# Peptides against a protein of PDB entry 3NZW, part 3

Target 1, 212 residues: chain A of PDB entry 3NZW
Amino acid sequence: TTTLAFRFQGGIIVAVDSRATAGNWVASQTVKKVIEINPFLLGTMAGGAADCQFWETWLGSQCRLHELREKERISVAAASKILSNLVYQYKGAGLSMGTMICGYTRKEGPTIYYVDSDGTRLKGDIFCVGSGQTFAYGVLDSNYKWDLSVEDALYLGKRSILAAAHRDAYSGGSVNLYHVTEDGWIYHGNHDVGELFWKVKEEEGSFNNVIG
Target 2, 222 residues: chain B of PDB entry 3NZW
Amino acid sequence: QFNPYGDNGGTILGIAGEDFAVLAGDTRNITDYSINSRYEPKVFDCGDNIVMSANGFAADGDALVKRFKNSVKWYHFDHNDKKLSINSAARNIQHLLYGKRFFPYYVHTIIAGLDEDGKGAVYSFDPVGSYEREQCRAGGAAASLIMPFLDNQVNFKNQYEPGTNGKVKKPLKYLSVEEVIKLVRDSFTSATERHIQVGDGLEILIVTKDGVRKEFYELKRD

## One batch from the design tools (peptide; made by RFdiffusion4, then SolubleMPNN)

Design b1_p30_8_s2 (from b1_p30_8, 23 letters changed)
Fold by OpenDDE base, seed 4:
Structure b1_p30_8_s2 (fold): chain B 212 residues (1-212), chain C 222 residues (1-222), chain A 30 residues (1-30)
Amino acid sequence: as target 1 above (212 residues)
Amino acid sequence: as target 2 above (222 residues)
Amino acid sequence: DAAAAAAAAAAAREAELAAAAAEAAAPWEL
């Protein structure tokens, strides 16, 4: 897996691959590694597929209960804390989760929290999570600026996942791309890595290690 | 060292059509190199137009299917005989599987039916309850032999329009029930030739708006 | 201590079971 999220002047970009594996077996190329918790809040999945899918779905239920009780949307801080508290209760039980909770509230603005099964909870501006994270960081950190246009930021997110999909055997399939704004998340499509690779290679003159 | 799991082999396959779904399984049950049964059905009609198979360790598979059938029964009691939707069934099965997260059911689970729009639906599960809706899935012993074939023949992977120099993919389209049954039969006959844990018989459950139909075909008994 | 030991024993058993399960029905990893 490779997931990433970053804050910039235009909000948050979230980009993820879609490969699941079982050892050397490609279990799926079409997995949704983003849960749409509500129109303003996303969760990303890395690690055990069942652990992430089960507990982030549970988190969605907790977030909905908050909205019903408090008559306002849950904060990104509170949503991420609920998940962090849950995984901490299971510490040492063998859960495998590397998650990002990404959202926009009027109180917080655009916000990203990293939460993992080790009990780490971090607020930050840039995270890459998964087996391909180092490959994604190599592209993302080299090109990241706060002042990116929305178009350039979307491309950078997509391009960073593509780099990871190229180098990490456990990442691939497609890129799912999101832009989170004050008005909520916007889905920017599913981009097949096979098609995207050749397009990017041609347009950038990149990936010269591959002869087309 | 004590292994609480057995492996009873076999293979299962689900394919979703436009207005139907198919779930098929071989009828061989094996332990190591010994055939326990040449006809042990592993694909079940669970009611509400949902068919289910949990392939791997048969004791775990049977337990899971029984629990799901009971869940359907209780759903009817609690909701005035409301039909359980395939998406709700998938969520329920996730909870059944994940409820044993630390001592999993040693099975690959597939269900098939129709969604709320009457479209064919196949859901696949890992042993601990991650699930995905797909157009096709192979599970069990020969899944590695069949799944790449399904990628090519159902999802048209690596197929291109003639004369386009590989630039235009073959368009996705639904297959007819007859085409799907042919693919299922070809998949299982091919798997039987190359895998000792697959053979004897093929049972196919076809789900349509009119209910569940069963078809049976002989496989090699070698 | 007993709960931790039971959890550790369960985790070790789960790891052994997971290793055995990896061949036929491995959990999906992302």
Scores: peptide ipSAE 0.374, ipTM 0.782, DockQ to the pose 0.271; fails the geometry check
Fold by OpenDDE base, seed 5:
Structure b1_p30_8_s2 (fold): chain B 212 residues (1-212), chain C 222 residues (1-222), chain A 30 residues (1-30)
Amino acid sequence: as target 1 above (212 residues)
Amino acid sequence: as target 2 above (222 residues)
Amino acid sequence: DAAAAAAAAAAAREAELAAAAAEAAAPWEL
């Protein structure tokens, strides 16, 4: 898996691959590694597919209960804390989760929290999570600036996942791309890595180690 | 070292059509190299136009299917005989599987049915309850032999329109029930030739708006 | 405490079974 999220002047970009593996077996190329918790809040998935899918779905239910009880949307801080508290209760039980809770509230603005099964909870501006994270960071860190246009930021997110899909055997399939703003998240499509690779290679003149 | 799990082999396969879905399984039950049964059905009609198979350790599979059937019964009691939707069934099965997260059911689970729009639906599960709706899935012993074939023949992977120099992919289209049954039969006959844990018989459950139909075919009895 | 020892042994066995199960069951990884 490779997931990333970063803050910039235009909000948050979230980009993820779609491969699942079982050892050397490619189990799926079409896994949805983003949960849409509400119109303003996303969760990303890395690690155990069942652990992430089960507990992030549970988190979505907790967030909805908060909205019903409090008559306001849950904060990104509170949503991430609920998940962090849950995984902490299971510490040592063998859960495998690397997640980013990304969203917007009027109180917090655009916000990203990293939460993992070790009990780590971090607020930050840039995270890459998964087996391909270092490959994504290599591209993302080299091109990131706060003042990116929305178009450039979307491309950078997509391009960083593509780099990871190219180098990490455990990442691939497609890129799912999101832009989070004050008006909520916007889905920017599913981009097949096989098609995207050749397109990017042609347009950038990149990936010159691959002939074709 | 004590192994709490058996492996009863076999293979299962689900394919969704436009207005139907199929779930097929061989009828061989094996332990190691010994055939326990040449006819032990592993694909079940669970009611509400949902068919289910949990392939791997048969004791775990049977337990899971029984729990799900019981869940369907309780759903009717609690919701005034409301039909359980296939997506709700998938969520329920996730909870059944994940409820044993630390001592999993040793099974690959597939369900098939129709979604709320009457479209064919196949859901597949890992042993701990991650699930995905897919157009097709193979599970069990010969899944690695069948799944690449399904990628090519159901999802038209690596197929291009002739004369386009690989620039235009073959368009996706739904398969007819006859085409799907042919693919299922070809998959299982081929798998039987290459895998010792697959054979004897093939049972296919076909789900349509009119209910569940069963078909049976002989496989090699080696 | 025999109850604590039995609980620890049960937990160790469950962990061993869970590890064996995880390896054998081949759960999907992301």
Scores: peptide ipSAE 0.387, ipTM 0.783, DockQ to the pose 0.250; fails the geometry check
Fold by OpenDDE base, seed 3:
Structure b1_p30_8_s2 (fold): chain B 212 residues (1-212), chain C 222 residues (1-222), chain A 30 residues (1-30)
Amino acid sequence: as target 1 above (212 residues)
Amino acid sequence: as target 2 above (222 residues)
Amino acid sequence: DAAAAAAAAAAAREAELAAAAAEAAAPWEL
């Protein structure tokens, strides 16, 4: 898996691959590694597919209960804390989760929290999570600026996942791309890695290690 | 090495069409190299136009299917005989599987039916309850032989339009029920030739708006 | 003591089952 999220002047970009594996077996190329918790809040998935899918779905239910009780959308801080508290209760039980809780509230603005099954909870501006994270960071860190246009930021997110999909055997399939603003998240499509690779190679003159 | 699980072999296959879905399984049940049964059905009509199979360790598969059937029954009691939708069934099965997260059911689970729009639906599960809706999935012993074939023949992977020099992909289209049945039969006949845990018989459950139909075909008994 | 030993044995068995299950079941990883 490779997931990333970053803050910039235009909000948040979230980009993820879609491969699942079981050892050397490619279990799926089409997994949704983003949960749409509400129109303003996303969760990303890395690690055990069932652990992430089950507990982030549960988190979605907790977020909805908060909205019903408090008559206000849950904060990104509170949502991430609920998940962090949950994984803390299961610490040592063998959960495998590397998650980013990304969203926008009027109180917080655009916000990203990293939460993992070790109980780590970090607020930050840039995270890459998964087996391909270092490959994504290599591209992302080299090109990241706060002042990126929305178009350039979307491309950078997509391009960073593509780099990871190219180098990490456990990442691939497609890129799912999101832009989060104060008006909520916008889905920017599913981009097949095979088609995207050739397009990017031609347009950039990149990936010169591949002949053909 | 300690192994708490048996493996009863077999293979299952789901394919979704436009207005139908199929779930097929062989009828061979084995332990090690011994055939326990040449006709032990592993694909079940669970009611509400949902068919289910949980392939792997048969004791776990049977337990899971029984729990799901019971869940359907209770759903009717609690919700005034409301039909369980295929997506709600998938969520329920996730909870059944994940409820044993630390001692999983040793099974690959597939369900098939129609979604709320009347479109064919196949959901597949890992042993601990991650799930995905797909157009096709193979599970069990010969899944590694069949799944690449389904990628090619259902999803048209690596197929291109003739004369385009590999630049234009073959367009996706739904398959007819006859085409799907042919693919299922070809998949299982081929798998039977190459895998000792697959054979004897093929049972196909076809889900349409009119209900569940069953078809049976002989496989090699070697 | 006997109850504690039984509980410890049960916990050890559960951990063994979980480890064996994780290896054998091949859950999906992202």
Scores: peptide ipSAE 0.392, ipTM 0.789, DockQ to the pose 0.250; fails the geometry check
Fold by OpenDDE base, seed 1:
Structure b1_p30_8_s2 (fold): chain B 212 residues (1-212), chain C 222 residues (1-222), chain A 30 residues (1-30)
Amino acid sequence: as target 1 above (212 residues)
Amino acid sequence: as target 2 above (222 residues)
Amino acid sequence: DAAAAAAAAAAAREAELAAAAAEAAAPWEL
């Protein structure tokens, strides 16, 4: 898996691959690694597919209950803390989760938290999470700036996942792309890695290690 | 080290059409190299136009299917005989599987039916309850032999329009029920030739708006 | 003491079953 999220002047970009594996077997190329918790809040999935899917769905239910009880959307800080507290209770039981909780509230603005099954909870501006994270960071860190246009930021997120999909055997399939603003998240499509690779190679003159 | 799991072999296959879905399984049940049965059905009609198979360790598979059938029964009691939708069934099965997260059911689970729009639906589960809706899925012993074939023949992977120099992919389209049945039969016939845990018989459950139909075909008994 | 021993034995068995399950089951990984 490769997931990433970063803050910039235009909000948050979230980009993820779609491969699942079982050892050397490619179990799926079409897995949804983003959960849409509410119109302003996303969760990303890396690690055990069932652990992430089950507990992030549960988190969505907890966030909805908060909204119903408090008549206000849950903060990104509080949502990420609920998940962090949950995984901490299971510490040592063998859960495998590397998650990002990304969203917008009027109080916080655009916000990203990293949460993992070791009990780590970090607020930050840039995270790449998964087996391909180092490959994504290589592209993302080299081109990131706060003042990116929305178009350039979307491309950079997509391009960073593509780089990871190319180098990490556990990443691939397609890129799912999101832009989070004050008005909520916007889905920016599913981009098949096979088609995207050749397009990017032609347009950039990149990936010169591949002949074609 | 003690292994609490057996492996009863076999293979299952689901394919979703436009207005139908198919779930098929062989009828061979084995332990190690011994055939326990040449006709032990592993694909079940669970009611509400949902068919289910949980392939791997048969004791776990049977237990899971029984629990799901009971869940359907209780759903009717609690919700005034409301039909359980395929997406709600998938969520329920996730909870059944994940409820044993630390001692999983040793099975690959597939369900098939129609979604709320009457479109064919196939859902696949890992042993601990992650799930995905797909157009096709193979599970069990010969899944590694069949799944690449399904990628090519259902999802048209690596197929291109003639004369386009590999630039135009073959367009996605739904297969007819006859095409799907042929593909299933070819898949199991081929798998039987190459895998000792697959054979004897093929049972196919076809789900349409009119209900569940069963078809049976002989396989090699080697 | 007998209850504690039974609980410990049950916990040990559960851990062994969990370990065997983790090795045998092929869960999907992301």
Scores: peptide ipSAE 0.392, ipTM 0.788, DockQ to the pose 0.256; fails the geometry check

